# Peptides against a protein of PDB entry 8YR4, part 16

Target 1, 309 residues: chain A of PDB entry 8YR4
Amino acid sequence: PRGSPALQLVVLICLGLMGLERALNVLVPIFYRNIVNLLTEKAPWNSLAWTVTSYVFLKFLQGGGTGSTGFVSNLRTFLWIRVQQFTSRRVELLIFSHLHELSLRWHLGRRTGEVLRIADRGTSSVTGLLSYLVFNVIPTLADIIIGIIYFSMFFNAWFGLIVFLCMSLYLTLTIVVTEWRTKFRRAMNTQENATRARAVDSLLNFETVKYYNAESYEVERYREAIIKYQGLEWKSSASLVLLNQTQNLVIGLGLLAGSLLCAYFVTEQKLQVGDYVLFGTYIIQLYMPLNWFGTYYRMIQTNFIDMEN

## One batch from the design tools (peptide; aimed at target 1 L240 Q247 T295)

Design b1_p12_2_s1 (made by RFdiffusion4, then SolubleMPNN; from b1_p12_2, 10 letters changed)
Fold by OpenDDE base, seed 3:
Structure b1_p12_2_s1 (fold): chain B 309 residues (1-309), chain A 12 residues (1-12)
Amino acid sequence: as target 1 above (309 residues)
Amino acid sequence: DEQLQRELELLK
């Protein structure tokens, strides 16, 4: 935000917190590894208790699952409210100013309620897109890169290669299948709107329908529209299951390959038991945000198309 | 999609 140094500072703090989240995503698995190693070595209770306490504290900062419940993520989200409000207000004012610059003919041809709804959708789409890019897409890509670097440097180049191939294949298939399924979703949404419009038109013309005793005919037409909708809904839902299953298979294969390789190196005493646990924990941690990547990608595409219209 | 979208809306 160019106009407020305070908001610029908040953005920098939020970026710093995002960097801290990335560091926590590496540190939490490392501390978990260390706990497993200390347990395996039967280390003294004081060392174990300190490491466990430190791990739990780091896990509190990181949060669980999608990372949305961690203290650092919550603090980031809290601080970002002011930036989002500023951005929203700026977009709303730009749209509103632009609407006032448009010709009287443009305003006479459109209902004021439709114009406001378009403006609200436009603002929501821009702010939503920005939030998804900054808080979901970029961090997820950063975590993948950090993961590849970490495994390449601290394990073996083969682990970095497995993670790279797994994540690249996962992302590619996610994009391709998401683009494919977007056609079914668009068709579903179009048919939903058409079905709803038919119901509204039939109800608005209730007197005419009653006058002609056409209730059974309108019900049958509505039934046909519902059946057509459900056929498209099924295709959309089935395509989602296919996406999820494809994603699960790719991650499963990556986890299998890496886990077998890690187990082999543990048997050769090149790695510790904790390193096996680290690999599994880290891969699962990378997977959790990636499960949403297809949704984020689709939302970004939808919001981008909604901005062009 | 709706459940994922609801979870995503709950994450907003």
Scores: peptide ipSAE 0.020, ipTM 0.630, DockQ to the pose 0.221
OpenDDE base, seeds 1, 2, 4, 5: peptide ipSAE 0.017, 0.018, 0.018, 0.017; ipTM 0.584, 0.625, 0.596, 0.601

Design b1_p12_2_s2 (made by RFdiffusion4, then SolubleMPNN; from b1_p12_2, 10 letters changed)
Fold by OpenDDE base, seed 3:
Structure b1_p12_2_s2 (fold): chain B 309 residues (1-309), chain A 12 residues (1-12)
Amino acid sequence: as target 1 above (309 residues)
Amino acid sequence: SSQLKLEEELLS
C-alpha cells in the first residue's frame, strides 16, 4: 500500500506476526518434550506446573493444532482486515472507472453469468452442508460423548467433568456468538446489494453520465457506498475473529485445567506419562472439527432464513 | 486463515 504509512506499518506487523507463528511452531513441540521428560524424571511439582503453564500459553498463542485459530493468527487476521479493505476498495474503484469506458453489451453478459453462479452456489451449498452435517457435526458430537465416558471411566470423574464443561461452554458460546454475528452478516449483505444496484444503475445510464461529464461524481458516490459497505464488512470480519478467539480461549482453559490435573495425578503416581499425552492429544483432536461448527451453524441458519423469505 | 478463506469463498 503506497499511499498510507500506517497501512505499511500494519503490513510489517503482520509479517512480524507470521515470523512469530513460525517460532511458535518450533517452541511448542520443544516445551511438550520438556514436559514429557520432567514427568519421566519425576520432577518437583513447581517446575512441572511452570512448564505446563508455559506450554499451554504458547499453545494458546499458536492455536489448537491448526495455526489459523491461535491468538497470533487471530491478531494477524484482525490487523489484515484494513489492508484487505484498502486493496479491495482500490481495485473496485479501478474496475468501476474502467466499466464506464465499456459498452452496454458487457452488462447483459454479467447478469446471465451471475444468475447461473447463484444457482450453482445454492445447489452446491445444500449438498456441501448435508455432507458436512453427516461427516463432521454428528461424528464430533459422538466423539465428545465418547470422550466424556472414556475420561470418566478410565481417568477420574473430574476429567470427564472438565471435558463436559469445556465442550458445553464451547458449543454454547459458538451458537450465541454465531447468532450475534448473523446480524452483522445480514446488514453487510443488504448494503452489498444496495451498493451493487447503484453501480448497475450508474453503468446502465453511462451515456447520460458521459453527456454531462459526470464520471467523477458517479465514482465519488460509488466510493462513499463502498466505504459504508466496508464499515459493515469490518464488523462481520472482526466478529469472526472474536468467535475464533473465544473458541481458542475456552479450549485453552480446558487444556490448562485438564493438563494441570493430569500432571498432578502423574506426580502422585495415579496416572502414567502416556495418560498426559493422551489427554492433550484427545482435547486437540476434539477441537479441530469443532472449529468449523460455527461456520456450518451459520450456513444452516442462512439457508433456513433464505428459504423462509 | 482457513475459516476466513472458507467463509470468504462461501460468501463470495
Scores: peptide ipSAE 0.027, ipTM 0.711, DockQ to the pose 0.287
OpenDDE base, seeds 1, 2, 4, 5: peptide ipSAE 0.027, 0.022, 0.023, 0.026; ipTM 0.712, 0.679, 0.687, 0.705

Design b1_p12_2_s3 (made by RFdiffusion4, then SolubleMPNN; from b1_p12_2, 8 letters changed)
Fold by OpenDDE base, seed 1:
Structure b1_p12_2_s3 (fold): chain B 309 residues (1-309), chain A 12 residues (1-12)
Amino acid sequence: as target 1 above (309 residues)
Amino acid sequence: DEQLKLEEALLS
């Protein structure tokens, strides 16, 4: 943000906290591995207790799942409120200034309330998209890359390859299925708008409908429109279930292949029992944010199309 | 369910 050194510092702190989250995503599985190894070796209670306490503290900082409730994520979100407000206000003022530069003819053709609603939707969409890209998409891609590097360096190249193939297949199928779903969603939205328009037109012509005793006919037309909408809604919802199931299958296959390979290397005494647990924990940790990646891709695509129109 | 709600909230 230009003009406020305080907000620039907050952005830098937020970026630093994002880096810390990436470090925690590597450290938490490592500490969990160490606990399992210490338990296997029957290590002294003091060493085990310190490692467990450190793990729990790191897990508190990291949190877990989509929309991590970890301390670091919450602190980042809290600090980002002021940056988001500044960005939102700047976009809102730019839109407002642009609206004042538009011709009188443009303003006469639109209700002031509709113009403000478009401005509010525009600001919300842009600020939401930017926050989404910065805090969800980029970190998820970074975690995948860090994971591939980590497994390639500290395990075997085969583990890095499994993670690479699994995540590449996951992302590719997510994109392809999301693009396929977008057709059903567009059809659903078009039918929703048509159904709404028919209801509005029928209600605006209420006197005419009453004069001709056509209420039953209008209700039947509305019922037919609802049935068509529900058929498209079902396709949209069913396609979401298919996406989620496809994602689960890809991750399940990756987890299976990698877990079997880890187990084999543990039997050959090339890896420790803790390394098996680390792999499983790390893959599950990568999966949690990826579940939303399809939604992310579609939002980005929709918002870009809405900005071009 | 949460994904549907988020998809609805982000598209509304």
Scores: peptide ipSAE 0.023, ipTM 0.696, DockQ to the pose 0.551
OpenDDE base, seeds 2, 3, 4, 5: peptide ipSAE 0.022, 0.023, 0.019, 0.021; ipTM 0.683, 0.693, 0.637, 0.671; seed 5 fails the geometry check

Design b1_p12_2_s4 (made by RFdiffusion4, then SolubleMPNN; from b1_p12_2, 9 letters changed)
Fold by OpenDDE base, seed 3:
Structure b1_p12_2_s4 (fold): chain B 309 residues (1-309), chain A 12 residues (1-12)
Amino acid sequence: as target 1 above (309 residues)
Amino acid sequence: DEELQKEEELLK
């Protein structure tokens, strides 16, 4: 935001908090490893209690799951409200100014309610896209890179390679299947709009339908439209299940390969039992945001297409 | 499925 140094500072703080989240994503598995190792070694209670307390505190800061309600994430979201409001207002004013620069002929050809709806969609699309890019896509890619580096340096190059291959395959398949699925969703949305339009037109022409006793004919037409919609909805939903299953298989194979390799190295006394737990925990942490990557990618594509139109 | 619902909520 060029106009307010305060909002620039808030953006920098939010970026710093995002960096802290990335650090927490590495530290939480490390502390969990340390707990497992201390339990295995039958370490003194004081050392164990301190490590557990530290782990729980770090886990409170990190949060857990998709849409992590961790303290750092909540603080980031809270601070970002002002930046979002500034961005939204700026986009709204730019769109509004541009609408006033458009020819009278353009305004006469469109309903005021349609123009406002286009403006609202435009603002929502831009602000949504920015939020998804900054808070979901970029952090997820950063976590993958950090993961590859971490496993390559602290475990073995083979672990880094497994994570790299798994995540690269996951991302590639997610993109390819999402692009394939997008065709079915577009067809579904088009048919939904057509079905809704038919229902509205039938109800607006109620007097004419009543005059011709055509109620049964309109109901049958609406039924046919619903059946057509449901056929497209099924394809959309089935394609989503296929995406989720494909993603699950890729992660499962990566987890299997890495877990077997880790177990082997633990058996050879090159790694500790805690390192096995760390690997599994870290891969699951990478998987959680990646599950939504297809959704974010699709939303980004949709919003880009909606901005070009 | 919660994931399907969340995808639908993100799409609305």
Scores: peptide ipSAE 0.025, ipTM 0.697, DockQ to the pose 0.705
OpenDDE base, seeds 1, 2, 4, 5: peptide ipSAE 0.023, 0.021, 0.023, 0.024; ipTM 0.680, 0.655, 0.671, 0.674; seed 5 fails the geometry check

Design b1_p12_3 (made by RFdiffusion4)
Pose (drawn by RFdiffusion4):
Structure b1_p12_3 (pose): chain A 309 residues (1-309), chain P 12 residues (1-12)
Amino acid sequence: as target 1 above (309 residues)
Amino acid sequence: SAATAAKVAAEN
């Protein structure tokens, strides 16, 4: 925010809260390991109670689910509401002030609905791009790297390889499948618009009664168009199911390899009982934000082209 | 499972 000082402070607080969320993401599974290790060794009730209370408090600060739930990140959403309102207003006003100064030939040439759609989509694109990228992409790529470092240095050497390979395969397969699916989605959207146009045309022209008893013909043509649309929709949704399945298979294979290696190491007195639940919880925690990367890829590309327009 | 179901619903 170029103008106001009160908003730069809010931006800095938001970035600090993002850092704090990363720290909590690292911290909570460690406390879960400590609780399990204290529980297995018959510890007195005092230290167990205090540690349990602290773990619960940390789980409350972190998202109880999917990271979009915690007290942190919600304070962020509140402050970002206040900040993103300023950018939205400024960009809309700049577009509206520029559209009123162009010459007449320009306005006579282009329609109004198309020009206004481009502007609205542009403002939404800038807002969304800022939100998606800064608050949902970079934090997750940072979480993956932090996890790789933690497992490779403080847990063992092999688990770094396990997490690295799993996440690399996940990202690669997600991008690869997503481009194909986008092609299918565009193919389906064009036909959907054509079907809507046919229905609107048949409704507007109540001449079907005049030039024939052609109600049946209009109904049949509509059915054919619906069938074509449904075929394209089935193809697109089946592609979506395949993407979901491949992502789940990759995570499952990573979890299986990590769990088996951790169990074997615990039986050989190399790792403690809590390390098993640490690995499991952390792998699930990494998986939860990764569920929405094909959508982020699609939205980032679309919003980039829209902003360019 | 629930996250996948929500993702499928959002994409439609």

Design b1_p12_3_s1 (made by RFdiffusion4, then SolubleMPNN; from b1_p12_3, 10 letters changed)
Fold by OpenDDE base, seed 3:
Structure b1_p12_3_s1 (fold): chain B 309 residues (1-309), chain A 12 residues (1-12)
Amino acid sequence: as target 1 above (309 residues)
Amino acid sequence: SSIQQSLLESEL
């Protein structure tokens, strides 16, 4: 980003965080292997507990297998919002200024394509929602229930309780934070539509703008509208990072409690090393689709509101 | 996931 040393520093920090994320992707499997070895060797509980705690902490920093939901990735995403907004605003203003340099004939032909794109988005959203409900939400809820039953029957009842409490807290916080976010998204969408309407109005009145040499004035009005939009977009995006981080924290605490308890029962010869691997793998597998639950819940809520209208 | 969520959220 040319012209802002603060944004350049943010880019450097984000690159550093990306480097840290790459290091975590190597360290997490190493610590996981070390846990399996220590469990196999029947190592002292203190060494095992420290290694498990360190692994879970590193896994909290890394997040899921995609790296997209870890603390480091969330922090990177949060910091990157301002860089993205700066770049977006610059591109939008360049496009808008260039559109005002184009001929009237270019403006008259385009209304039909924009209406079609809005219609296609609405249709794609509904079809996408149904697909995500049927193929991701319902199966994930089933997998949670099956997991609670499995861990309660084949493990100690304490594991089923940990999974139950972790997933119940995860779902509850996901709903509550998603409802809290919905107000920021609605405000953002309203301001996006208002910003777009101003751009369309300015471009439809292109002849009048040219007659008065008002291109610079219309560009500045559009810039102000974009800045107002980006203030709301930042709140929406920052609230998404907060949701993802809250979800990551809840899963991290569940993984910590369950992994420590599992490691303890392996040391007591009540569980096998494979059971520790199973527990950790299963919790991570549940976490990956659950991360989308907030988006699905919002899509459901929007479609219900749109069906009531 | 968050980028895909934001992309899916932007397509909605």
Scores: peptide ipSAE 0.021, ipTM 0.667, DockQ to the pose 0.110
OpenDDE base, seeds 1, 2, 4, 5: peptide ipSAE 0.020, 0.018, 0.020, 0.019; ipTM 0.648, 0.622, 0.627, 0.620; seed 5 fails the geometry check

Design b1_p12_3_s2 (made by RFdiffusion4, then SolubleMPNN; from b1_p12_3, 9 letters changed)
Fold by OpenDDE base, seed 1:
Structure b1_p12_3_s2 (fold): chain B 309 residues (1-309), chain A 12 residues (1-12)
Amino acid sequence: as target 1 above (309 residues)
Amino acid sequence: SRLQQELLEAER
């Protein structure tokens, strides 16, 4: 944010906290591994208790793996409120200024309430898009890359390859299926608007409908429009289930392949029991935010379309 | 997920 050094400092702190969240995503599984190894070795209680306490503290900072409920994430979200408000206000003022520069002919053709609604949608769209990109999409991609690097360096290169292939396939299928679903959603929304417009038109012409005793005919036309809408709604909903199931299968296969490979290396005494637990824990942590990736991608796409209008 | 449905409803 130009003009406020205080807000610039807050942005830097928020970026630092985001870096800390990435570090925690690696450290939490490592400490959990260490607990399992210490339990397996029947280590002294003092060492075990210290490691468990440290793990619980790190887990409190990280939160439940969604990245949204940890102390660090909550602190970041709290500090970001002022930055978001500044950005929102700046965008709103820019839109408002631009609206005043538009031709009188543009204003005469639109109701003031519609203009304000467009301005509010535009502001919300830009601010939302930026927040989703910076706080959800980019961090998730960073966690995947960090995971691939970590497994490639500290495990056998085969683990890094499994994670790479699994996540690449997951992301690719998520994008492809989401783009396919977007067609069904657009068709659904168009039919919803058409159904609503027919209902409004029938109600505005109420006297004419009464004069001709055409109520049954109008109800039948409305029923047909609803049935057509519900057919499109079903396709949209069914396509969401298909997306979720496809995502679940890809992660399940990746988890299976990697877990079997870990188990094999533990039997060969190349890895410890804790390393098996580490892999499973880390993959589950990656999976939690990825469930939303398709939603974020769609929101980004919708927000770009709304900005072009 | 249920939250994905809630986000879908918030986009309407």
Scores: peptide ipSAE 0.019, ipTM 0.657, DockQ to the pose 0.291
OpenDDE base, seeds 2, 3, 4, 5: peptide ipSAE 0.016, 0.019, 0.017, 0.017; ipTM 0.617, 0.661, 0.622, 0.617; seeds 3, 5 fail the geometry check

Design b1_p12_3_s3 (made by RFdiffusion4, then SolubleMPNN; from b1_p12_3, 9 letters changed)
Fold by OpenDDE base, seed 2:
Parts: C-alpha cells; structure tokens; sequence
Structure b1_p12_3_s3 (fold): chain B 309 residues (1-309), chain A 12 residues (1-12)
C-alpha cells in the first residue's frame, strides 16, 4: 500500500505472523514428541508439567482444524481487514475510473446494472485471488518444504523422500482430478442457469401460461430440467468424493510407509517412541490444509478467468 | 457431511 506507512507496517506484521505460524507448525509436533518421550522415561512431574503447559500454549497459538483457527491466525486475519479494505477500495476505484474512460458506444450497448456487476466481479476476483495465494497456497507449500527439510535433517533422507513423494503425488493428483472434475461442474452450472432462466421466463409469461392453461406443461418441463440438473450435480458431487478418497489414499499410503519405517527404526533403537508419534502428527498437520488445496486451486483458476473477461 | 457441505458451499 503506497502512501500509508501504517498499512505497510501492518503488512510487515502480518508477514511476521505468517512466519510464526510456520515455526509453530514445526514446534508443536516437537513438543508433543518430547511429552511422549518424557512419559516413556517416567520423567519427574515438574519437567513433564512444564512441557505439557508449553505444548498447550503453543497449540493455542497454532490452533487446529481447517484453515488454522489459532490465536496467531485470528490476529493476522484481524490485522489484514484494513489492508484488504484498502486494496479492495483501490481496485474498485481503478475499475470505476477505467469504466468512465470507456467510449459512449460501449456504455450504450450495456445496461448499467451489468457494468456494475462486472466491476464487482472484477474486484472480488482480484482480492480473492490475492488472499487465497498469500494466505492459503503459499503457506501450505512452505509447510511442505519445511517438512521435507526437517525430516531429511533430523530423521533420515528416506523420510524426507517419502514425504516428498507423498506430497508431490498428492498435489499432482489433486490438480489432475480437480481439472477433470471442473468439466462436470461447468456442465452443472450451465444447466442450473438454463433451469433458472426457464423458470424466470415461465413466470414472466405468467399471463400467457394462464391463457393457454399450460401450467401442467410448464411444471413438467421444469421437472425435466431439474432431473437433468440433478444428474449433473450427482456427477459433480461424486467426482468430489472421488477426489477426497484419492487424497485420503495417497496420505494413507505415505503414512503407512513412513510409520512402518519409523517403527522399524524404533525397534533398532535408532529412533525413540516419540519420533513415531511426531511423524504421524506432522503428516496429519500437513494433510489438514491440503484437503482444501483443490478448492483453492479451482477458486484461483476461476478468478483468473473472471479477470480476463 | 458438514465438511462436504462446506466444500460444496465453497463451490457455489
């Protein structure tokens, strides 16, 4: 944001908080490992209680679940509201000024309500794209890279390779299946719009429908349109279930391979029991945001198409 | 169900 040093500082603070979230994603599993090791060793209560308290505090900062609802993420989101409003307003004003520079012939050919909807879509697409890239996609990719580095350095190169192969396969299949399912969703949306347009046309021509006593005919045509829509909706929904199941299988295979390898190294006394728990916990933490990666990828793709129009 | 509905709602 040029011209407001306060908003520039807020952006820097938000970037710092994003870095802190990445650090928490590594520290939380480490502290959980340490708890398991201390419990296994029957360590003194004071050491255990301190480590548990520290873990719970770090977990409060990190949060859990979809999109990370931790204190740090909430604070980042709160601070970002002003930056988002500034960016949105700037994009809206740029679009509005550009619309006023367009020829009278362009304005005469379009309804004012369509022009405003184009402006609103353009603004939402730019701001949405930026938010999804900066706050969801880039952090998720960073966490994967950090995870690969961590497992390669502190475990064995084989663990880093398993995580790399698992995450690469997961991302690739997520993209490929998402692109494949986009065809079904486009067909569904087209049929939905056609069904809505038919309902609107029938209601606008209400007097004509009454004059011909064609109410039963219009209802049956609407029913046929709904059945066609539901057939496409089923394909869209079934393709989403297939995506989710494919993602679950890839993570399950990676978790199986890595957990078996970890268990083997624990039996050889090369790793501790806590390291087994760390691996499982860390993979699950990587999996939680990745579940939405296909949705983010699709939103990004849609927003790019909406910006070109 | 809720996660699927949230994903479907994020699709609309």
Amino acid sequence: as target 1 above (309 residues)
Amino acid sequence: DEILQQRLAAEQ
Scores: peptide ipSAE 0.039, ipTM 0.727, DockQ to the pose 0.542
OpenDDE base, seeds 1, 3, 4, 5: peptide ipSAE 0.047, 0.037, 0.036, 0.035; ipTM 0.745, 0.745, 0.735, 0.744; seeds 1, 4, 5 fail the geometry check

Design b1_p12_3_s4 (made by RFdiffusion4, then SolubleMPNN; from b1_p12_3, 6 letters changed)
Fold by OpenDDE base, seed 1:
Structure b1_p12_3_s4 (fold): chain B 309 residues (1-309), chain A 12 residues (1-12)
Amino acid sequence: as target 1 above (309 residues)
Amino acid sequence: SSLQAAQLAAES
């Protein structure tokens, strides 16, 4: 982005955050190893509690691995919205201006049937995605229930309660924030369709635009429509980052409570070091598919509304 | 990341 030094700084910050993610990917396993060693050596509770708290904090920053909604990843995504919007707007304006210059050849060569086929591939992809989502949502809910039962039977009942409260709060907040976010997405999609329709109408009337030498005026009107769209897109994307960060916070609190409790029971010789490893691994496994639950719920809800119409 | 890009792509 050569046009704004502010966006260049944001790109450099995003690259720095990507470097931090790589450092976290090395540090998190090291801290986890250190916890296992401290548990094996029967280290004093104060040293263990600080190491566990530090691990959970680093895990909150990292998230559940590559592509997880960790704090650093959410911050990077949030900052990148403006860079993406700048790049998109520049590309769209370049395409639009070039299409006004080449409009006659473009209209003669474009089969209207190919645009319809791309739209049909989009709808078929959504239907295939729905089936995939249902086949992933149901197993994820089953894994949560199995996890609650397992921890309640083989661990102390407090672990089952922590997992139950954490997952119930996670699901409830995911639904509530997703319903709130759907309003911003609908507004964005409506404005996108209006912006596209305006571009198509301008290109269909290219002879009139050329006759009046109004190309610069049409480009400026298209720029204004894009800016209006990007204002709604930013709200949609920022609301997604907020959802992901809320989810990460809930899982982080559950991981903190459960990991401290597990470490305490290992120090009292009621649990083994292997049980601590099991708990941490199982919570991380539950977290990975849950990141998508909001998207899954939204797609299910949209298709129910589209089937009623 | 591939997951966030896939969420954004499933949302676009």
Scores: peptide ipSAE 0.024, ipTM 0.716, DockQ to the pose 0.283
OpenDDE base, seeds 2, 3, 4, 5: peptide ipSAE 0.023, 0.023, 0.022, 0.023; ipTM 0.707, 0.701, 0.701, 0.709

Design b1_p12_4 (made by RFdiffusion4)
Pose (drawn by RFdiffusion4):
Structure b1_p12_4 (pose): chain A 309 residues (1-309), chain P 12 residues (1-12)
Amino acid sequence: as target 1 above (309 residues)
Amino acid sequence: SAARTAAEEAAS
């Protein structure tokens, strides 16, 4: 924010809260391991109670689910509401002030609905792009790297390879399948618009009664158009199911390999019992934000082209 | 899986 000083402080607080969320993401599974290790060795009730309370508090600060739930990141959403309001207002006012100074030939040439749709979509594009990228893409790519470093240095060497290969395969397959699916989605959207246009035309012109008893003909054409649309929709949604299945298979294979190796190492007295639940919890924690990357890829591309317009 | 489908529809 160029103008106001009160908002730059809020931006800095938001970035600090993002860092704190990354630290909590690292910290919570460590406390879960410590609790399990203390539990297996018959520890007194005092230290166990205090450690349990601390773990619960950390789980509360971190998202109880999917990271969009914690007290942190919600304070962030609140402050970002205050900040993103300013950018939205400024961009809308700049567009509106520019549209009122163009010459007459320009206004006589283009329609109003198209010009206004471009502006609205542009402002929504800038806002969404800032939000999506800064608060949802980069933090996750940072979580993957931090996890790779933690497992490769503080846990063992092989688990770094396991996490690296799993995440690399996940991202590559997601992008590859997403481009194909986008082609299918566009193909389906065009027909959906055509079906709506046919239905609107048949409703507006109550001449069907005059020039024929052509109610049946209008109904038949509508059915044919609906069938064509349904075929294209089935293709698109089946592609979505395939994407979901391939992502789930990749994570599952990574979990299986990591769990088997951790169990074997625990039986050989190399790792403690808590390391198993540490690995499991951390793998699930990495998986949860990765569930929404094909959508982020699609939205970033669409919003980039819209902002360019 | 259901959550992904719902999120994709909402993002549409």

Design b1_p12_4_s1 (made by RFdiffusion4, then SolubleMPNN; from b1_p12_4, 9 letters changed)
Fold by OpenDDE base, seed 5:
Structure b1_p12_4_s1 (fold): chain B 309 residues (1-309), chain A 12 residues (1-12)
Amino acid sequence: as target 1 above (309 residues)
Amino acid sequence: MKEFLEFEKAAE
């Protein structure tokens, strides 16, 4: 927002809060590790109580790992409302001004309601795309990189390699399967629109339907259209289950490989019991936002297509 | 849940 220094400051604060979220994503597993180690060592109650209190406070700031439940994330989202409203209004006014600059011949050739719907889609697509990139995609990629660096430096290069291979395979399969399933979703949406159009046409021609006593025939034609839609819906939903299962399998294999390696290093006294718990907790924490990556990728693709139209 | 979040974000 180039026109308001106050909104620029809010954007900088939001970026700072995003950095704090990344730091919390590393610190929370570390404090959990420390609790497990202190419990294993039968450490004094005062040290344990302080570490637990600090962990719970950090966990309150971070939230439940679902991306929107932490105090820092909620504060960022709250501050961002003003930036989003300013950006949306600016895009809407630019589109509206441009529509008024167009020739009378252009306006006479189009339905005003269609033009308005295109403008609203264009605005929503631009603002949505920016929000998904900045708040979901970029942070998730940053957390993966931070995770790879952390495990490579503080555990062993093998742990960093396992996380790298697991996350690279996860992202690649998520993209490929999401692109593949987009075909089924497009077919479903086309059939939904055709089914809706048939229902509207039947209801608009209700006098003709009544004149011919054709109500049962129109109901049966609508049933056939619904069955055809449900067959495409099933393919779309089944492809989503396949995506989720593929993602779960990749994370499960990465978790298995890394957990076995971590357990081995604990038996060799190279790592502590808390390090095993840290690894498992951190991998699950990385998985939480990644589970939604296929949804974000599709929303980004849809928003790009809606911006080109 | 994924579809519901897609629908809520498409309805906003």
Scores: peptide ipSAE 0.017, ipTM 0.511, DockQ to the pose 0.227
OpenDDE base, seeds 1, 2, 3, 4: peptide ipSAE 0.008, 0.006, 0.013, 0.014; ipTM 0.544, 0.441, 0.559, 0.468; seed 2 fails the geometry check

